# Ledger of designs, part 314: peptides against a protein of PDB entry 5KEZ

Target 1, 320 residues: chain A of PDB entry 5KEZ
Amino acid sequence: NVAIYNPFRPWWERYQPVSYKLCTRSGNEDEFRNMVTRCNNVGVRIYVDAVINHMCGNAVSAGTSSTCGSYFNPGSRDFPAVPYSGWDFNDGKCKTGSGDIENYNDATQVRDCRLTGLLDLALEKDYVRSKIAEYMNHLIDIGVAGFRLDASKHMWPGDIKAILDKLHNLNSNWFPAGSKPFIYQEVIDLGGEPIKSSDYFGNGRVTEFKYGAKLGTVIRKWNGEKMSYLKNWGEGWGFVPSDRALVFVDNHDNQRGHGAGGASILTFWDARLYKMAVGFMLAHPYGFTRVMSSYRWPRQFQNGNDVNDWVGPPNNNGVI

## One batch from the design tools (peptide; made by RFdiffusion4, then SolubleMPNN)

Design b2_p30_4_s4 (from b2_p30_4, 12 letters changed)
Fold by OpenDDE base, seed 4:
Structure b2_p30_4_s4 (fold): chain B 320 residues (1-320), chain A 30 residues (1-30)
Amino acid sequence: as target 1 above (320 residues)
Amino acid sequence: AEAEAAAAAAAAAQEAANAAALERLRKYWD
């Protein structure tokens, strides 16, 4: 991915890929392979956060400022390490003046235009699908158990399916023969927008952002909410079917006040309430649970916003 | 501006859904 130095190596640089090389702040491919092997050997499975909707930001300077030193040129859409070219992006398909998503009530813009300037891959193209599948299959062959698909809301469900249909079975060294990767898709659906979580049920589980938002409200006793109202928690609250839900109290985005849930989201900063929420989540049968492991950073609020929300995990000069 | 509007709309829709769910709960409790 792109190496960002201003601010210094933010967490979000990881979500700006320039190649599919397994060479990042966290280590090289050999180290990753070693980690996966060691984890699998003790029954711990690895699920990769796969960034496949886009490449890096359109405004990033061309060059070799990347975690593996790969050259890239956002201006010309040149990513030779893949390789991608101008033919592999939705620039001509997006009809907005800026090239970015301007209206989230327009599903076509949401999927065909750039998410906050991130170069949007033409996932309709078999070539692009195949390059992504190759990346994911390499990970599968290493021994990962599945994937979180980042920014799934911004991809057409059919395109995702086409990629998934190209995936190998899981590595038989650790998984039963014929096992398929576990897939969960990040889709932010709190209502009010045309894209629905249900659009993606055919591809795998979907993140249920209503869960953390509503649970936070209840635990905080906001809006007259009571714990007793949780008697029909899950589908009774209008959440997606349990077998399609991946649930969580917080994620890396809304932990920083971004994305779905707003101020209701509980985090480790609210330790007592957070423990209550996480405990409830783990005890309740609804959905597939995900527990956050994060880190403390020096929060500095200005005008209600944390100006240090970019701060990445503890690192040694950028190396985690 | 559009993003903020979308977020507000989503929040409103979710609150409405939540209210409906609570109403259903009360019906079942009685």
Scores: peptide ipSAE 0.005, ipTM 0.315, DockQ to the pose 0.018
Fold by OpenDDE base, seed 1:
Structure b2_p30_4_s4 (fold): chain B 320 residues (1-320), chain A 30 residues (1-30)
Amino acid sequence: as target 1 above (320 residues)
Amino acid sequence: AEAEAAAAAAAAAQEAANAAALERLRKYWD
């Protein structure tokens, strides 16, 4: 991914890929392979956060300022480490003046335009699908169990399916022969937009962002809500079917006040309430549960916003 | 019934919060 130095190596640089090389501040390919093997050997499975909707931001300077030293040029859409070129992006499909998503009520903009400046890959192209599949298959062959698909709302479900259809079976060293990768898709659907979580049910599970948002309001006792109202928690609260839901109390975005959930989201900063929420989530049968493991950073609020929300996880690797 | 009503009300309020949050995210990519 792009190496950002201002601010210094933020968490979000990881979501700006310039290659599919397994070489980041989290480790190199050998270290990753070692981890996957050791985890699998004790029954711990690995799911990869796969960033396949886009490459880096269009405004990033060209050069070799990346975690694996790969050259890239956002201006010319040149990513030779893949390789991608100007033919592999949706620049010609997006009809907005800025080239970015301007209206989330227009599904075509949401899927064909740039998410906040991120260069949008032309996932309709077999070439692009194949490059992504090669990346994911490499991970499958290493021994990962599945994937979180980042920014799934911004991809056409059919394009996702086409990629998934190219995937290998899981590594038979650790999984039964013929096993398929576990897929869950990040889709923010709190209602009010044309793109629905149900559009993606055919590809795998979907993140249920209503879960953390609603649970937060209940545990915080906002708007007169009570724990007793959780008797019909799950589908009874208008959530997606349990067998399609991936549920969580918080994620890295809404932990920082970004994305779905707002101020209702409980985090480790509210330790007591957070433990209650996580405990409830783990005890209740609804959905497939994900527990957040995060870190503290020096929060600094200005005008209600944390100006240090960019701070990445603790890292002593200053070389790459 | 009360739970569903509460959920619907909360969803409406959340739409505005989501929009604001998305705008803030732009600073991370440009």
Scores: peptide ipSAE 0.006, ipTM 0.292, DockQ to the pose 0.041
Fold by OpenDDE base, seed 3:
Structure b2_p30_4_s4 (fold): chain B 320 residues (1-320), chain A 30 residues (1-30)
Amino acid sequence: as target 1 above (320 residues)
Amino acid sequence: AEAEAAAAAAAAAQEAANAAALERLRKYWD
């Protein structure tokens, strides 16, 4: 991915890929293989956050400022380490003046335009699908158990399916023969928009952002909400079917006031309430649960916004 | 129902908030 130095190595640089090479601030490919092997050997499975909707931002400076040293040029859409070129992006499909998503009520914009400047891959192209599948298959062959698909809302479900159809079975050294990768898709659907979580059920599980948002409201006792109302928690609250839901109290985005949930989202900053919410989530049978492991950073609020929301995990000069 | 309307409004507000948050990072990636 792009190595960002201003601010210094933010967490979000990881979501600006310039190649599919497994060399990042967390380590190189050999170290990753070693970790996956050691984890699998003790029954701990690895799921990769796969950024496949886009490459880096269109305004990032060209050069070799990347975690693996690969050259890239966003201006010319040149990513030779893949390789991608100008033919592999949706620049010509997006009809907005900015080239970015401007209206989330327009499903075509949401999927064909840039997510705030991130170069949008033409996932309709078999070439692009194949390059992504090669990346994911490499990970599968290493021994990962599945994937979180980042920004799935911004990809056509059929394109995702086409990629998934190219995936190998899991590594038989650790998984039963014929095992398929576990897939969960990040889709923000709180209602009111044309894109629905149900559009993605065919590909795997989806994130249920209503879960953390509503649970936060209840635990905080906002708007007259009571714990007793959780009697029909899950589908009774309008959530997706349990067998399609991945649930969580918070994630890295909404922990920072971004993403779905707003101020209702509980985080480790509110330790007592957060423990209550996480405890409830783990005790309740609805959905597949994900527990957040985060870190403290020096929050500085200006006009209601944390100016340090970019701060990544503890590191040694950018190396974790 | 009103609950659905409230959810829709909350969703719209959240999307707006997301967009605003991402715009703060625009200088870094677009």
Scores: peptide ipSAE 0.000, ipTM 0.302, DockQ to the pose 0.029
Fold by OpenDDE base, seed 2:
Order: structure tokens, then sequence, then C-alpha cells
Structure b2_p30_4_s4 (fold): chain B 320 residues (1-320), chain A 30 residues (1-30)
């Protein structure tokens, strides 16, 4: 991914790829292989957060300022380490003046335009699908158990399906022969927009962002909400079917006040209420549960916003 | 008594759900 130095190595640089090389602040490919092997050997499975919707931001300077030293040029859409070129992006498909998503009520913009300047890959192209599949298959062959698909809302479900259809079976050293990767898709659907979580059910599980948002409201006792109302928690609250849901109290985005749920989201900053929420989630059978492991950072609020929401995990001069 | 029975039933249901989920996962991944 790109190496960002202003601000200094933010968490979000990880979501701006310039290659599919397994070489980042967290380590190299050999170290990753070692970790996966050690985890698998004791029954801990690894799921990779796969960023396949886009490459880096269009405004990032060209050069070799990346975690593995690969050259890239956002301006010319040149990513030779893949390789991608201008033919592999949706610049010509997006009809907005800025080239970015401007209206989330237009599903075509949401999927064909750039997410906040991130160069949008042409996932309709078999070449692009194959390059992504090669990346994911390399991970599968190393021994990962599945994937979180980042920014799935911004990809056409059919394009995702086409990629998934190219995937290998899981590594038979640790998984039964014929096992398929576990897939869960990040889709932010709080209602009110044309793109629905149900559009993605055919590809695997989806994130249910209503879960943390509504649970936070109840536990905070906002708007007259009561714990007794949780008697029909799950589908009764309008959530996706349990067998399609991945549920969580918070994630890295909404822990920082972004990406759905607003102020209702409970985090470790509200320790008592957070423990209640996580405890409830783990005790309730609805959905596949995900527990957040995060870190503290020096929050600085200005006009209601944390200006330090970019701060990444503890590191040694950028190295984790 | 009824509250205790309800709590016990809820706990049993959760355990059953967990067991079923684990079984499904083992079938495909273990």
Amino acid sequence: as target 1 above (320 residues)
Amino acid sequence: AEAEAAAAAAAAAQEAANAAALERLRKYWD
C-alpha cells in the first residue's frame, strides 16, 4: 500500500493498495506465512481484509513511496506491480463531474465512481477479476480460511461473484478437501439508499450495521428504548437473516465516528456500556459474531470531530 | 420459578445454537 507521512502513517493507508504483494508495515510474506501456519496448527483461522474495489487515492504522488517499494502513478493509473493501467479503471464509466461518488441514491455512481478519490477498478473486466483472484488464491494457498471483502457496497454483486467463482479450495493441509473460503462482505445498509444488503446474499454473509447502531441506542436508553424490547432481537428488528449476518458492536470506522451508527455506537471509550453490549452480543444467537480488538489514541475534538481519528496502532517509527 | 425456567431455557437455546454453529464450521473447515 501507499506509505502516507502526512499525517504520519495513518491506519487508513492500509486501504490504499498499489500492489497485491504481501509486504506491509506488519511484515513480509514469509512472516505472514509463518503466522498463518502457527495459527492454523492450533486451530486459529485467519480471514484477510481484502481490498479489491480500488487502488490508492487519485491525489497521491507518483513514485515508490509504498510499503514494498513498488512504483505507482495514480495520475496515469499505472500500477505496474499488478499490472494495472488506465484500461483497468472505471474513469470512463463514471459520469459525475468530479469522478467521485456524489449521490449515494444513485447505485451506478456508488459502484462505478471513486469512493472519496480512490481509483475505482473496472471489475467487469475479466483481466481485473483474474488479477484479484490470483491475489486471493495466493492467500488461500498460504492457508487463510476466508475473506472480508472491503467496500462491497461499491462493487456490483455479479462482479464479486465472478471473482469468487475463480477461487481455489482451501489448503488441504489444514482444511478438509473441497472446503470453500468463508466470505463476508462489508455493506453499509442502514436503510434509505437503493443498494441493499440483500443484493449480496448470494456471495456470502454481509455486515449488519443496524446491529451496533440499534443496540447502542437501547443500552444508552435513548429515545425511551428499553432492554425489554430486545426480546425479538435480530430479524424482528428488521435485520438481515441470521445466516447472512456478521454482527459487531463497533468497527474501526464507526469507532471513529464514521461509517454508520453515529453517536449511538458503543466503543471501549464507554467501557461499562461496551462490555454490556459485547456481552449481550456473545450471549445472543443472532448472526456470526465479531469482537473488536483496538487501541487507545490521543483524541482531540474540534467542532465535534476527533482531529486525530487517523492515528494508527502502536508502532515503532511506522513499523508495527 | 417461571423466570428461572425462562432463563434456563434461554441458556439451553444459546448452547444449542453455538453447538450447531460449531458443527457446521467443523464440517467445512475442520
Scores: peptide ipSAE 0.000, ipTM 0.263, DockQ to the pose 0.010

Design b2_p30_5_s1 (from b2_p30_5, 20 letters changed)
Fold by OpenDDE base, seed 5:
Structure b2_p30_5_s1 (fold): chain B 320 residues (1-320), chain A 30 residues (1-30)
Amino acid sequence: as target 1 above (320 residues)
Amino acid sequence: SAEEEKNREMMKRMEQYYRDRAAATAAANA
């Protein structure tokens, strides 16, 4: 991914890829392979956060300022380490003036335009699908158990399916023969937009962002919500079917102030209430549960927003 | 309904989040 130095090595640089090389601040490919092997040997499975919707930001300077030293040129859409070129992006398909998503009520914009300036890959192209599949298959061969698909809302479900159809079975050294990778898709659906979580059920599980948002309001006793209302928690609250849901109290985005779920989201900053929410989540049978492990950072609020929301995990001069 | 209105409000906040993130990213990369 790109190496960003202003601000100094933010967490979100990880989500700006310039290659599919396993070479980041977390380590190199050999170290990753070693970790996966050690984890699998004790029954701990690894699921990769796969960033396949886009490459880096369009405004990043060309050069070799990346975690693995690979050259890239966002201006010309040149990513030779893959390789991608200008033909592999949706620049000509997006019809907005800025090239970015401007209206989230337009499903075409949401999927064909740039998310916050991130160069949007043309996932309709078999070449692009194949390059992504090669990346994911390499990880499968290493021994990962599955994937979180980042920004799935911004990809057409059919394109995702086409990629998934190219995937190998899981490594038989640790998984039963014929096992398929576990897939869960990040789709933010709180209602009110054309794109629905149900559009993605065919590809795997989806994130249920209503879960943390609604649980937060109940635990906080906001808007007259009561614990007794949790008797029909799950599908009774309008959530996706349990067998399609990945549930969580918070994630890395909504920990930082105004993401999906807003101020209702409980985090470690609200320790007592957070423990209550996590305890409830783990006790209740609805959905596949994910527990967050995070860190503290020096929050500084200006106009209601934390200006330090970019701060990444504890590090030694950028190395974690 | 009241629930639908709440959902719309949450979605608006999410949209603003993406806009803010875009602005922050643009500023950081400038």
Scores: peptide ipSAE 0.024, ipTM 0.593, DockQ to the pose 0.543
Fold by OpenDDE base, seed 1:
Structure b2_p30_5_s1 (fold): chain B 320 residues (1-320), chain A 30 residues (1-30)
Amino acid sequence: as target 1 above (320 residues)
Amino acid sequence: SAEEEKNREMMKRMEQYYRDRAAATAAANA
């Protein structure tokens, strides 16, 4: 991914890929393979956060400022480490003046335009699908059990399906023959927009962002809500079917006071209430649960906003 | 530097996106 130095190596640089090389601040491919092997050998499975909707931001300077040293040129859409060229992006499909998503009520913009300037891949192209599948298959062959598909809301469900149809079975060293990768898709559906979580049910599970938002409200005792109302927690609250839901109390985005869920989201900063929420989530049978493991950063609030919400995870190899 | 400025612009855009989502969530839950 892009190496950003101002601010100094923020967490979100990891979501700006310039190649599919396994070479980042988290480690190199050998280290990753070693970790996957060690985990699988003791029954711990690995699921990769796969960033396949886009490459890096259009405003990033061309060069080799990347975690693996690969050259890239956002201006010309040149990513030779893949390789991608100008033909592999949705520049011609996006009809907005800026090239970015301007109206989230326009599903076509949401899927064909750039998310906050991130160069949007033309996932309708078989070539692009194949390059992504190669990346994911490499991970499958290493021994991962599945994927979180980042920014799935910004991809056409049919394009995702086309990619998934190219995936190998899981590694038979650790998984039964014929096993398929576990897929869950990040789709922010809190209502009010044309794109719905149900659009993606055919590809796998979907993140249910209403879960953390509503649970936070209840545990905080906002709006007169009571714990007794959780009797029909799940589908009874308008959530997606349990067998399609991936549920969580918080994620890396809304943990920073922004994103889907708003102020109701509970985090480790609210330790007591957070423990209650996580405990409830783990005890209740609705959905597939995900527990957050995060880190503290030096929060600095200015006008109600944390100016240090960019701070990345702890790292002791800052040269990579 | 020019690079620092570009990075700041990107950060601003990302932050705005998350803030916009937060606002939309608040509106949807009202």
Scores: peptide ipSAE 0.028, ipTM 0.567, DockQ to the pose 0.035
Fold by OpenDDE base, seed 2:
Structure b2_p30_5_s1 (fold): chain B 320 residues (1-320), chain A 30 residues (1-30)
Amino acid sequence: as target 1 above (320 residues)
Amino acid sequence: SAEEEKNREMMKRMEQYYRDRAAATAAANA
């Protein structure tokens, strides 16, 4: 991915790929392979956060300022480490003046235009699908158990399916022969937009963002909510079917939303309430559960927003 | 109900939060 120095090595630089090389602030491919092996050998499975919707930001300077030193040129859409060129992006397909998503009520914009300047891959192209599949298959062959698909809302479900159809079975050294990768898709569906989480059920599980938000309001006793209302927690609260849901109390994004739209979300900053929420989640049979492991950072609130929401994990001069 | 409306508004604000974060990321790339 790109190396960002202003601010200094933010967490979100990881979501701006310039190659599919397993070479980041967390380590190199050999170290990753070693980690996966050690984890699998003790029954811990690895799921990769796969960034396949886009490459880096269009405004990033060309050069070799990346975690693996790969050259890239966003201006010319040149990513030779893949390789991608201008033919592999949706620049001509997006019809907005800016080239970015301007209206989230237009599903075509949401999927064909750039997410906040991130160069949008033409996932309808078999070449692009194949390059992504090769990346994911390399990970599968290493021994990962599945994937979180980042920014799935911004990809056509059919394109995702086409990629998934190219995937290998899981590594038989650790998984039963014929096992398929576990897939869950990050789709932010809080209602009010045309794209629905149900559009993606055919590809695997989806993130249920209503879960943490609503649970937070209940435990905080906001809006007259009561714990007794949790009797029909799950589908009864308008959530996706249990067998399609990946649920969580918080994630890396909404941990940073205190004082803003994400104020209902419970996090480690509210330790007691957070433990209650996590305990409830683990005890209740709805959905596939994910527990967050996070870190403290020096929060600085200005106008209700943390100006240090970019701060990544503890690191040694940028190296995790 | 009024409670449902409040919840809907909260969800809308949360959605906007994610968009705002994305915008901030874009600004950092410029």
Scores: peptide ipSAE 0.029, ipTM 0.578, DockQ to the pose 0.288; fails the geometry check
Fold by OpenDDE base, seed 4:
Structure b2_p30_5_s1 (fold): chain B 320 residues (1-320), chain A 30 residues (1-30)
Amino acid sequence: as target 1 above (320 residues)
Amino acid sequence: SAEEEKNREMMKRMEQYYRDRAAATAAANA
């Protein structure tokens, strides 16, 4: 991914890929293989946060300032380490003046235009699908168990399916023969927009962002909400079917006061309430649960926003 | 509905967060 130095190596640089090389702040491919092997050997499975909707931001300077030293040129859409070129992006398909998503009520814009400047891959192309599949298959062959698909809301479900149909079975060294990768898709659906979580049920599980938002409201006792109202928690609250839901109290985005759920989201900053929420989530049978492991950072609020929300995990001069 | 509007506002906050990150990246690489 792009190496960003101002601010100094923010967490979100990981979501700006320039190649599919397994060479990042966390280590190289050999180290990753070693980690996956060690984890699998003790029954801990690895699920990769796969950024496949886009490459890096269009405004990033061309060069070799990347975690693996690969050259890239956002301006010309040149990512030779893949390789991608101008033919592999939706520049010509997106019809907005900026090239970015401007109207989230237009599903076509949401999927064909850039997510806040992130170069949008043309996932309709078999070439692009194949390159992504090759990346994911490489990970599968290493021994990962599945994937979180980042920004799935911004990809056509059919394109995702086409990629998934190209995937190998899981590595038989650790998984039963014929096992398929576990797929869950990040789709932010709180209602009010045309794209629905249900559009993605055919590809795997989806994130249920209503879960953390509503649970936070209840535990915070906002709007007169009471714990007793959780008697029909899950589908009774209008959430997606349990067998399609991946649930969580918070994620890396909404920990920072932004994203789906807003201020209702509980985080480790409110330790007591957070433990209540996580405990409830783990005890309740609804959905597939995900628990957050995070870190403290020096929050600095200006006009209600944390100006230090970029701060990544504890590191040694940018290396985790 | 009021609830839908509230949800849309929450989504807008998410969008703004993405924009902020994009802006920061642009500034860093200008």
Scores: peptide ipSAE 0.038, ipTM 0.618, DockQ to the pose 0.784

